# Peptides against a protein of PDB entry 4BOS: the designs that were tried, part 134

Target 1, 163 residues: chain A of PDB entry 4BOS
Amino acid sequence: PVLTRTVVPADNSCLFTSVYYVVEGGVLNPACAPEMRRLIAQIVASDPDFYSEAILGKTNQEYCDWIKRDDTWGGAIEISILSKFYQCEICVVDTQTVRIDRFGEDAGYTKRVLLIYDGIHYDPLQRNFPDPDTPPLTIFSSNDDIVLVQALELADEARRRRQ
Target 2, 163 residues: chain A of PDB entry 4BOS as posed
Amino acid sequence: PVLTRTVVPADNSALFTSVYYVVEGGVLNPACAPEMRRLIAQIVASDPDFYSEAILGKTNQEYCDWIKRDDTWGGAIEISILSKFYQCEICVVDTQTVRIDRFGEDAGYTKRVLLIYDGIHYDPLQRNFPDPDTPPLTIFSSNDDIVLVQALELADEARRRRQ

## One batch from the design tools (peptide; made by RFdiffusion4, then SolubleMPNN)

Design b1_p27_4_s4 (from b1_p27_4, 12 letters changed)
Fold by OpenDDE base, seed 4:
Structure b1_p27_4_s4 (fold): chain B 163 residues (1-163), chain A 27 residues (1-27)
Amino acid sequence: as target 1 above (163 residues)
Amino acid sequence: SKEEKERLAKENAELRARQATVTFPAP
């Protein structure tokens, strides 16, 4: 089994597309972004005490309007929300730093999914199998640290190619 | 554009705190 990257469109919604891909078991649907953005906005709006200006950098309402734009980027706030919504750990391997940022690691989720991030683009990661009849795996055990090692290897290789 | 994406990425990074970072030794 090999951990591989599926390149999704760089249309400003790559984070949402990538998350959707991994949590849905490998379904590429770039059209998923608007609904996911609305979901984020709904959750942000539902808890203005937590999602305050100190966190958002703008008013709660302004942030909700902003994230629903088709040209704005999601980040840690969105990933954390999606982790809670889908009840899974979301691990983001950063090719610039060769590090993995884990979201939901203390929530007790049994599942984890992986994304790769280069600073300006998100892609989903999947495990490919030699058997062509076995579909790629995108949802892993939260105890599977081997997949994290493999993700770091991918990131390290990507960094080396840029040096 | 690439410039716009870089700007957005930096802005996003400034607004959003990253959670715990995990590293593993190379095999």
Scores: peptide ipSAE 0.165, ipTM 0.606, DockQ to the pose 0.041
Fold by OpenDDE base, seed 3:
Structure b1_p27_4_s4 (fold): chain B 163 residues (1-163), chain A 27 residues (1-27)
Amino acid sequence: as target 1 above (163 residues)
Amino acid sequence: SKEEKERLAKENAELRARQATVTFPAP
């Protein structure tokens, strides 16, 4: 049992592809981004009181138009929204700082998924098993702290390789 | 909540700041 990284395309939608991969149990679908962008825009538009200019850095409508473009990058706002939508904790291990940023940590979710981030690219993480016939695991228990330790080790190794 | 908004704004700003080193904003 080892935590491994699956490299997804660097096509400006790597965050969405990575999230889709882990929440769907290891399905690589780079074509998922347009629909996920629309989903986020719909959620943001539905709650202008919460998703205000103070949070978005632009008006609610401007953000919705912006996030639906195919060349705009997702960030913490999008991760937070996707965490709520998929009802899971999303843990992002940062290779530049070797720390984990947790989204949905106080929502009481029973599931967690993991991404690795280097400042310009997101990739999904998965647990591989010794038996090659056993499919990799992408959805973990929110009580599984061992996977967080493994993620930090993976991030530290990535930092040492400067990638 | 107010705390959630502040946390998200801070984290988003940090993430965007790093992205800006590679991607230039539109004029």
Scores: peptide ipSAE 0.122, ipTM 0.678, DockQ to the pose 0.306
Fold by OpenDDE base, seed 5:
Structure b1_p27_4_s4 (fold): chain B 163 residues (1-163), chain A 27 residues (1-27)
Amino acid sequence: as target 1 above (163 residues)
Amino acid sequence: SKEEKERLAKENAELRARQATVTFPAP
């Protein structure tokens, strides 16, 4: 079993496409972004006390309008919201720093998914199996720390290639 | 929680660093 990267389009919505890919078990659908952006806007609008200007960097309403644009990029706010919505831990391995940012780590979720981030682009990670009849795995146990090690190995190799 | 907000703000700056924050007037 080997952890591999699936390259998704760099169309300003790579984060949403990547999250959708892993939480849906390996479905590549770049057209998922508009609905996911709207979902995030709905959740943000529903809790203006938590999603304040201090968190958003703009008013709640301004953020909602902004994130629904097709050319704005998602970040940690969106990842945290999607983690809660899909009830899974989302782990982002950064190839620039070779570290993992974990979202939903204290929520008690039993499932974990992984993304790889290079500072300008998000891609999903999956585990491939030697048996061609066994489909790739994108949803892991939250207790599976081996997959985190494998993700760090991928990130380290990517960083070395850029040096 | 306050702790969650602080962590989220910090990580958001890093994971969204590739694009500057843009503010638009409310409709």
Scores: peptide ipSAE 0.313, ipTM 0.752, DockQ to the pose 0.217
Fold by OpenDDE base, seed 2:
Structure b1_p27_4_s4 (fold): chain B 163 residues (1-163), chain A 27 residues (1-27)
Amino acid sequence: as target 1 above (163 residues)
Amino acid sequence: SKEEKERLAKENAELRARQATVTFPAP
């Protein structure tokens, strides 16, 4: 089995498309972004004490309007929110630094999903199996640290290709 | 928690900074 990258469109919503892909078991749906943006805005609006200007960099209302635009990029705030919503650890392997940023790592989730990030684009990761009839796996056990090693190897190779 | 908020704010600032460079001028 090998960990592979599925390239999603670079349409400003790659984070949302990538998260949707992995949490739904490998479903590529670029049209999912508007609803996911709305979901995030709803969650942020529901907890202004936590999602303050100090966290958001803008007022709660301004953030909600901003994130619902079709041309704004998601980041750590959105990943954190989606981790909590889907009750899974979201691991982002960064090809610039060759490290993994883990979201939800202390929440006690039993599942983890993986994204690869190059500083300007997010893509989902999945495990492919030698048997072509066995579907790729996108949801892993939170105890599966081998997949994290494989993700780092993938990121390191990606970094070398850019040098 | 306070620690969670501080960690999230820092991580988001770093990620937003990289994205803002690509999308400049930011909306």
Scores: peptide ipSAE 0.286, ipTM 0.764, DockQ to the pose 0.336

Design b1_p27_5_s1 (from b1_p27_5 with Q11E A13E E15R I16V D24R A27E)
Fold by OpenDDE base, seed 5:
Structure b1_p27_5_s1 (fold): chain B 163 residues (1-163), chain A 27 residues (1-27)
Amino acid sequence: as target 1 above (163 residues)
Amino acid sequence: AAAAEAARLAEAERRVAAAVAARRAAE
């Protein structure tokens, strides 16, 4: 089995496209962002005590309006929210540092998904199998450390290509 | 549990670093 990268469009919604891809088992839908933005806004609006100005950096309402814009980039807050919503750990391997940022790692989720990040763009990762008739895997066991190793190897190779 | 996970991840990262270094040395 080989971990591979699926390149999604380099737009301001690449995070949402990438997350949707991995949590839905490999469904590429570049048009998913508007609904995902609304989903995040709905979740934030539903719990103003937790999603406070201190956490968001802006008022709850201001954040909701901001995230629903089509030109705002998703980041750590959005990943954290999506991790909670989909009840899975989201692991982001950074090609600039060759490190993995884990979201939801303390929640006790049994599943994890992986993204690759270069500082401005997110792409989803998937495991391909030798059997061409076996579909790629995007949802992994939280006990599968091999996939984390493979992700770091991909990031290292990507960094070396840019050097 | 979280601490154990962090330890496992750290070990995995060390293994990757070692493998990368070994691969580069073999080139």
Scores: peptide ipSAE 0.019, ipTM 0.431, DockQ to the pose 0.019
Fold by OpenDDE base, seed 3:
Structure b1_p27_5_s1 (fold): chain B 163 residues (1-163), chain A 27 residues (1-27)
Amino acid sequence: as target 1 above (163 residues)
Amino acid sequence: AAAAEAARLAEAERRVAAAVAARRAAE
């Protein structure tokens, strides 16, 4: 089995498309972003004490309005929220630094999903199997550290291609 | 032989896990 990258559209909603892909078991739906943005806004609005201006960089209401725009980018805050919502660890491998940032790592989730990030764009990762009748896997055990190694290898290869 | 192979695989998995943990600690 090999860990591979599925390229999603290079738009301002690539994070949402990528997360949706992995948590739904490999479903590519670029139209999912508006609803996911609303979901995040709703979660943020529901807990203004936790999602403070110090965390958001703006007032709770301003953030909610901002994230619902179709031209704003998701980042660490949104990944953290989505990790909590989907009850899974979201691991982001960075091709610029060849690092893995784990979101939800202390929550005790039993499953993890993986994204690859190049500094501006997110793509989902999946494990392909040699059996053509076996669909790719996007949801892994939180104990599967092999997939993390494979993600690092994939990121390192991507970095080398840019050099 | 099967038991020995299983043991080798388990050790390899432990080494990989340790390496990942060490890298994370260094990040």
Scores: peptide ipSAE 0.018, ipTM 0.407, DockQ to the pose 0.015
Fold by OpenDDE base, seed 1:
Structure b1_p27_5_s1 (fold): chain B 163 residues (1-163), chain A 27 residues (1-27)
Amino acid sequence: as target 1 above (163 residues)
Amino acid sequence: AAAAEAARLAEAERRVAAAVAARRAAE
């Protein structure tokens, strides 16, 4: 089994496309972003006490309007929200630092998904199997630390290629 | 042979787990 990345379009919605891919078991849908943006806005709007200006960097309403635009990038806030919504850890391996940032690690989720991030663009990660009839795996046990090492190796290789 | 391979894989997994733990501690 080999951990590989699936390259999604380098548009402003790569985070949403990548998350959708992994949580849906390997379904590539570049058109998923508008609905996911709306979902995030709805969740943020539902809890203005927690999602305050201090957290969002703008008012709750301003954030909701901003995230629903098709030209704004998602980040840590969006990943945190999506982790809670899909009830899984979202692990992001950074190719610039060769580090993994874990979202939802303290929530007790039994499942984790993985993304790779280069400082600008997000892609989903998947485990491929030698058997062509066995579909790639995108949802892993939260106890599967082997996949984390494989992600780090993938990130290190990516870093070397850029040097 | 099968038992030997299983033991080898288990040892490899232990080494991997240790490496992950070390990285997390450094982060």
Scores: peptide ipSAE 0.016, ipTM 0.402, DockQ to the pose 0.015
Fold by OpenDDE base, seed 4:
Structure b1_p27_5_s1 (fold): chain B 163 residues (1-163), chain A 27 residues (1-27)
Amino acid sequence: as target 1 above (163 residues)
Amino acid sequence: AAAAEAARLAEAERRVAAAVAARRAAE
């Protein structure tokens, strides 16, 4: 089995498209972003005490309006929220540092999904199997350290290609 | 549990780093 990257459009919504891809088992749907942005806004709006101006950098309402725009980027806040919503770790391997940032790692989730990040763009990762009739896997056990190793290798190769 | 997972991840990362270094040395 090999961990591979599926390139999604660089349309400012790559994070949402990538998360949707992995949590839905490998479904590429670039049209998912508006609904996911609204989901973020709904969750942020539901807890203004937690999602304060100190955390958001703007008022709760302003953030909700901002994230619903089609040209704004998702980040750590969105990943954290989506991790909680989908009840899984979201592991982001960074090709610039060859490090993995794990979101939801303290929540005790049994599942993890993986994204690859190059500093501006997110793509989803999946494990391909030798059997062509076996669909790629995008949801892994939180105990599967091999997939993290493979993600780091993939990131390292990506970094080397840029050098 | 969280500490154990963090330790396992750190160990995995060290193993990857070692493997990468070995691969580069062989190139």
Scores: peptide ipSAE 0.020, ipTM 0.423, DockQ to the pose 0.019

Design b1_p27_5_s2 (from b1_p27_5 with A1D E5R R8E Q11A R14A D24R)
Fold by OpenDDE base, seed 4:
Structure b1_p27_5_s2 (fold): chain B 163 residues (1-163), chain A 27 residues (1-27)
Amino acid sequence: as target 1 above (163 residues)
Amino acid sequence: DAAARAAELAAAAAEIAAAVAARRAAA
């Protein structure tokens, strides 16, 4: 089994496309972003006490308007929200630092998904199997630390290639 | 605030990454 990345479009919605890909078991849907942006905005709007200006960096309403734009890129706040919504860890391996940021690691989720990030672009990660009849895996056990090792190896190789 | 939260997350992530790296080296 080998961990590989699937390159998604380098648009402002690559985070959403990547998350959708992994949580849906390997479904590439670049059109998923508007719905996911709306979902995030709804969640944020529903709890202005938790999603405060201190967390958002802007007022609750301003954030909701901002995230629904098609030209705004997602980050840690959105990943955190999506982790909670999909009830899984979202692990982001950074090719610049060869480090993994784990979102939702303290929530007790039994599943994790992985993204690779280069500072501006997100791609989903998947495990490919030698058997052509075995489909790639995108949802892993939260106890599977081997996949994290593989992600670090992938990121290290990418860094050496300046990718 | 957001900066403090980000720093906290980064610190936690670093600890986890270090543990994973150690396992990688021992494999």
Scores: peptide ipSAE 0.017, ipTM 0.430, DockQ to the pose 0.022
Fold by OpenDDE base, seed 1:
Structure b1_p27_5_s2 (fold): chain B 163 residues (1-163), chain A 27 residues (1-27)
Amino acid sequence: as target 1 above (163 residues)
Amino acid sequence: DAAARAAELAAAAAEIAAAVAARRAAA
């Protein structure tokens, strides 16, 4: 089994597309972003005390309007929200630093999914099996540390290739 | 309802979001 990257479009919604891909078991749907953006906005709007200007970098309402645009990028705050929504740990391996940022690591989730990040673009990661009839795996056990090692190896290789 | 669910999810994500925000501010 090998951990591989599936390249999704660089259309400003790569985070949402990538998350959707992994949490849905390998379904590529670039059109998923609008609804996911609305979901994020709804969650943020529901707690203006927590999602303050200090956290968002703009007012709660401004953020909600901003994130619903089709040309704005998602980031770590969005990942944290999506982790809770989908009830899984989201692990992001950074090709620039060869480190993994783990979202939801203390939540007690039994599942983890993996993304690879190059500083501006997100792609989903999946495990491919030698048997071509066995579909790739995108949802891993939160106890599967081997997949994290594989992700670091993949990121290290990407860094060497300046990807 | 949807609003209550959203609020619950927001609260549940608070710890992680706070840590992320702190890192953003420091970066």
Scores: peptide ipSAE 0.023, ipTM 0.568, DockQ to the pose 0.021
Fold by OpenDDE base, seed 2:
Structure b1_p27_5_s2 (fold): chain B 163 residues (1-163), chain A 27 residues (1-27)
Amino acid sequence: as target 1 above (163 residues)
Amino acid sequence: DAAARAAELAAAAAEIAAAVAARRAAA
């Protein structure tokens, strides 16, 4: 088995497309962003005490309006929210630093998904199997640290190739 | 079906919102 990268469109919604891909078992749907943006806005609006201006960098209402735009970028806040929503650890390997940021690592989730990030763009990661009848795996055990090593190797290679 | 998926996500969001509200009320 080998960990591979699926390139999603380089639009402003690559984070949402990538998360949707991995949590839905490998479904590429570039049109998923509007509903995911709405989902995040709804969650943020529901807890203004937690999702404060200090956390959001803008008022709760301003953030909700902002995240629902089709040209605004998702980041750590959105990943944290999606980790909680999908009840899984989201691991982001950065090709610039060859390090992994783990979101939801202390929540006790049993599932783990992986993204690769180059500083401006997110792509999903999947494990391919030699048997063509076995579909790629996008949802891993949170105890599967081998996949994290594979992600680091993939990121290091991407850095060397300037990918 | 995109519409069905959107409805599913909206329902899930509502459940989270309700849980958050309950937690805040109990705090």
Scores: peptide ipSAE 0.023, ipTM 0.590, DockQ to the pose 0.018
Fold by OpenDDE base, seed 3:
Structure b1_p27_5_s2 (fold): chain B 163 residues (1-163), chain A 27 residues (1-27)
Amino acid sequence: as target 1 above (163 residues)
Amino acid sequence: DAAARAAELAAAAAEIAAAVAARRAAA
């Protein structure tokens, strides 16, 4: 079993595409972004007290309009929200630092998914099996720390190759 | 520093995640 990276389009919606890929068991659907953007906007709009200008960098309304654009990228705020929405830990391994940022770590989720991030672009990670009849795995146990080690190894290799 | 920014962002994101969870539970 080896952890591998699936490169998704660099179309400003890579985060949404990547999250959708892993939470849906390996389904690549670039058309998922508009709905996911709307979902984020709805959640943000529902809590203007928390999602303040200090957190968003813009007013709540401005953010909601901004995130629904097809040419704006998502980040940590969106990952946090999506972690809660999909009820899973989202682990992002950074190729620049070779560290894993864990979103939803303290929420008690039983599942985790993994993304790889290079400072600009997100891609999903999956575990491939030697048996060709066994499909790749994208949803892991939150107790599976081996996959985190594998993610770090993958990120380290990517860093060495300037990827 | 990119590494520092990433760490700060991750920390902030963790707080946001917890807050989102709490608010949803209260709703």
Scores: peptide ipSAE 0.023, ipTM 0.537, DockQ to the pose 0.031

Design b1_p27_5_s3 (from b1_p27_5, 8 letters changed)
Fold by OpenDDE base, seed 3:
Formats: structure tokens, C-alpha cells, sequence
Structure b1_p27_5_s3 (fold): chain B 163 residues (1-163), chain A 27 residues (1-27)
């Protein structure tokens, strides 16, 4: 069993595509972004007290309009929101720093999913099995720390290859 | 729990906000 990277399109919606992939058990759907963007906007709009200008870097309404554009990139705020929505820990391994940023780690979720990030682009991670009849795994136990080690190894290899 | 989820989200958002503020101050 090895952890592998599935490269999704390098478009402005790679974060959303990647998250969708892992939370849906390995379904690649680049067309999922518009709805996910709207979902995030809806959540942000629903709590302007929390999602303030200080957090968003712009007004709540400006953010909502911005995130719904098809050419804007998602980041930590969006990951946090999606973690809460899907009720899973989202672990992002950064190839530049070889570090994992865990979103939702204090939420008590039983599930975790993993993304790999190079400073610009997000891709989903999956565990492949030698048995061809065993499908790849994208949703892991939140107690599975081995997968985190594997993710770090994958990130380190990516860094060495400058990819 | 819902409270735990809210707290986790808040902490993540706070870290983002702090990073943004630091960048603004350095600019």
C-alpha cells in the first residue's frame, strides 16, 4: 500500500476539485467547483460576524462575490469551511516546507483526507493497494498517523524533484 | 461536537488572519 498523488487540472479550482475527489472516495469531477464555490459563499454570508474583514481581507459581501468567480483561488479559509462542512479533517502537505497543516484537527472528526500543495496548486492523495480488486482509499481514520508520514515522504520526494 | 468544530474553524481562520495582518504590516 502506497500513498499516491492524483493530478487534477491546473485551473483556478484545483482546491475544490481536490477536496471533492477525496471526500467522494476518488471521484474526479472538475465541474464540481461552481457549486462548491457557491456553498462556501453561502456559509460565509451566513455568519458575517465571524467571517469579518479581518479574516477575509475584504468585506463579507466582496468575498462572497469573489469566491464565486471562476478564476479565483481557494485557500486556508475555504479549506477550513470545507472541513467543517464535510465533517472531516483535511490535511494539507506542503511540498515547499514538507509540513502538514491540519484543518479540523480539534473538531473530533473520525475521518481525515489528504491534499498535497506546492504553493499554488492542490492535488488529492490516495492510498493504492496491490490487490487490483481493492479500490484506492481517500478517506482515512483520523487515528491513522502512518498516512501522515507517507504524505510527508511524498512531499519530500516532490520537493527534491522540484514538483 | 458542534462546539469543537466551531473552535477548530475559528482557530484556523485566526491563523490566516494573523498571517495576512503580518504581511500587511511588512508591506
Amino acid sequence: as target 1 above (163 residues)
Amino acid sequence: SAAARAAALAEAAARVAAAVAARRAAA
Scores: peptide ipSAE 0.023, ipTM 0.539, DockQ to the pose 0.024
Fold by OpenDDE base, seed 4:
Structure b1_p27_5_s3 (fold): chain B 163 residues (1-163), chain A 27 residues (1-27)
Amino acid sequence: as target 1 above (163 residues)
Amino acid sequence: SAAARAAALAEAAARVAAAVAARRAAA
């Protein structure tokens, strides 16, 4: 089995497209962002005590309006929210540092998904199998640390290509 | 900025990072 990167459009919504891809089992839908932005805004608006200005960097309402714009970038806050919503770990391998940041690792989720990040752009990761009749895997066991090693290998190769 | 915020990632647990790094190095 080989872990591979699926390149999604380099638009302002690459995080949402990437998350949608992995949590839906490998469905590439660049038009998914508006709905996901709305979902995040809805979750944030529903709990102003937790999603405080200290967490958001702006008022709850300001954040909701901001994240629903089609030109604003998703980041750690959105990943955390999506991890909670989909009840899975979201593991982000950074090609600049060759490190993995795990979101939701202490929540007891049994599943994890993987993204690759270069400091600007997010792409989804998938495991391909030799059997052509076996579809790629995007949702892994949270105990599968081998996939994390494979992700680090991909990140290391990506970093070398930039040198 | 939005770009700076997008670039921000949460720190990973040192325990997990160390374990993964060790396994990668041994592979």
Scores: peptide ipSAE 0.020, ipTM 0.530, DockQ to the pose 0.024
Fold by OpenDDE base, seed 5:
Structure b1_p27_5_s3 (fold): chain B 163 residues (1-163), chain A 27 residues (1-27)
Amino acid sequence: as target 1 above (163 residues)
Amino acid sequence: SAAARAAALAEAAARVAAAVAARRAAA
């Protein structure tokens, strides 16, 4: 089994496309972003006490309007919310630092999904199997540390290519 | 540092996740 990267469009919504891909078991849907942005806005709007200006960097309402734009970038806040929504860890391997940022690690989820991030663009990761009849796996056990090692290896390789 | 950035990001992520969980539990 080999962990591989699936390249999604390099648009402003690559985070949403990538998350959707992995949580849906390998479904590429570049048109998923508007609904996911709306979902984020709904959740943020529902708890203005927590999602304060200190957390958002702008007022709750301003953030909600901002994230629903088709040209704004998702980040840690959005990943955290999506982790809870989909009830899984979202592990982001960063090619700039060769580290994995785990979202939802303390929630006790039994499943994890993986993204690769280069500081600008997100792509989903999947495990391919030697049997061509076995579809790729995008949802892993939260106890599967091998996949994290493989993700770090991919990130390290990507970093070396840029140097 | 990379470690400091990662730690800060992870901590923020955990706080957000906890808040979302609390909201859902109260609903």
Scores: peptide ipSAE 0.023, ipTM 0.565, DockQ to the pose 0.029
Fold by OpenDDE base, seed 2:
Structure b1_p27_5_s3 (fold): chain B 163 residues (1-163), chain A 27 residues (1-27)
Amino acid sequence: as target 1 above (163 residues)
Amino acid sequence: SAAARAAALAEAAARVAAAVAARRAAA
């Protein structure tokens, strides 16, 4: 078994596409972004006390309007919200730093998913098996730390290719 | 419970969100 990336379209919604891919077990659906953007906006709008201007960097309403645009990029806030929504840890391996940012790590989730990030673009990660009849895994145990090592190996390889 | 899970994540999420807000403000 080897951890690999599935390249999703390099559009403004790559984060949403990537998250959807991993949490849905390997379903590539670039059309999922508008719905996910609306979902995030709904969650944010529902709790203005938590999702304050101090947290969002803009008013609650401004954020909701902003995130629903087709051309705005998702980031850590959106990942955190999606982690909570899907009840899983979202691990993002950064190829620029060769580090993993773990979202939802303190929530006690039993599952984790992995993304790879190069500073602008997100792609989902999956575990492929030698048997072609065995479908790739995108959802891992939160105790599976070997997958994190594999993700770091991918990031390190990517960094070496750039240097 | 669902409430406990939400509360557990809220603390970590708040830290991340604050950092993101700071980055966005600095940009």
Scores: peptide ipSAE 0.020, ipTM 0.531, DockQ to the pose 0.023

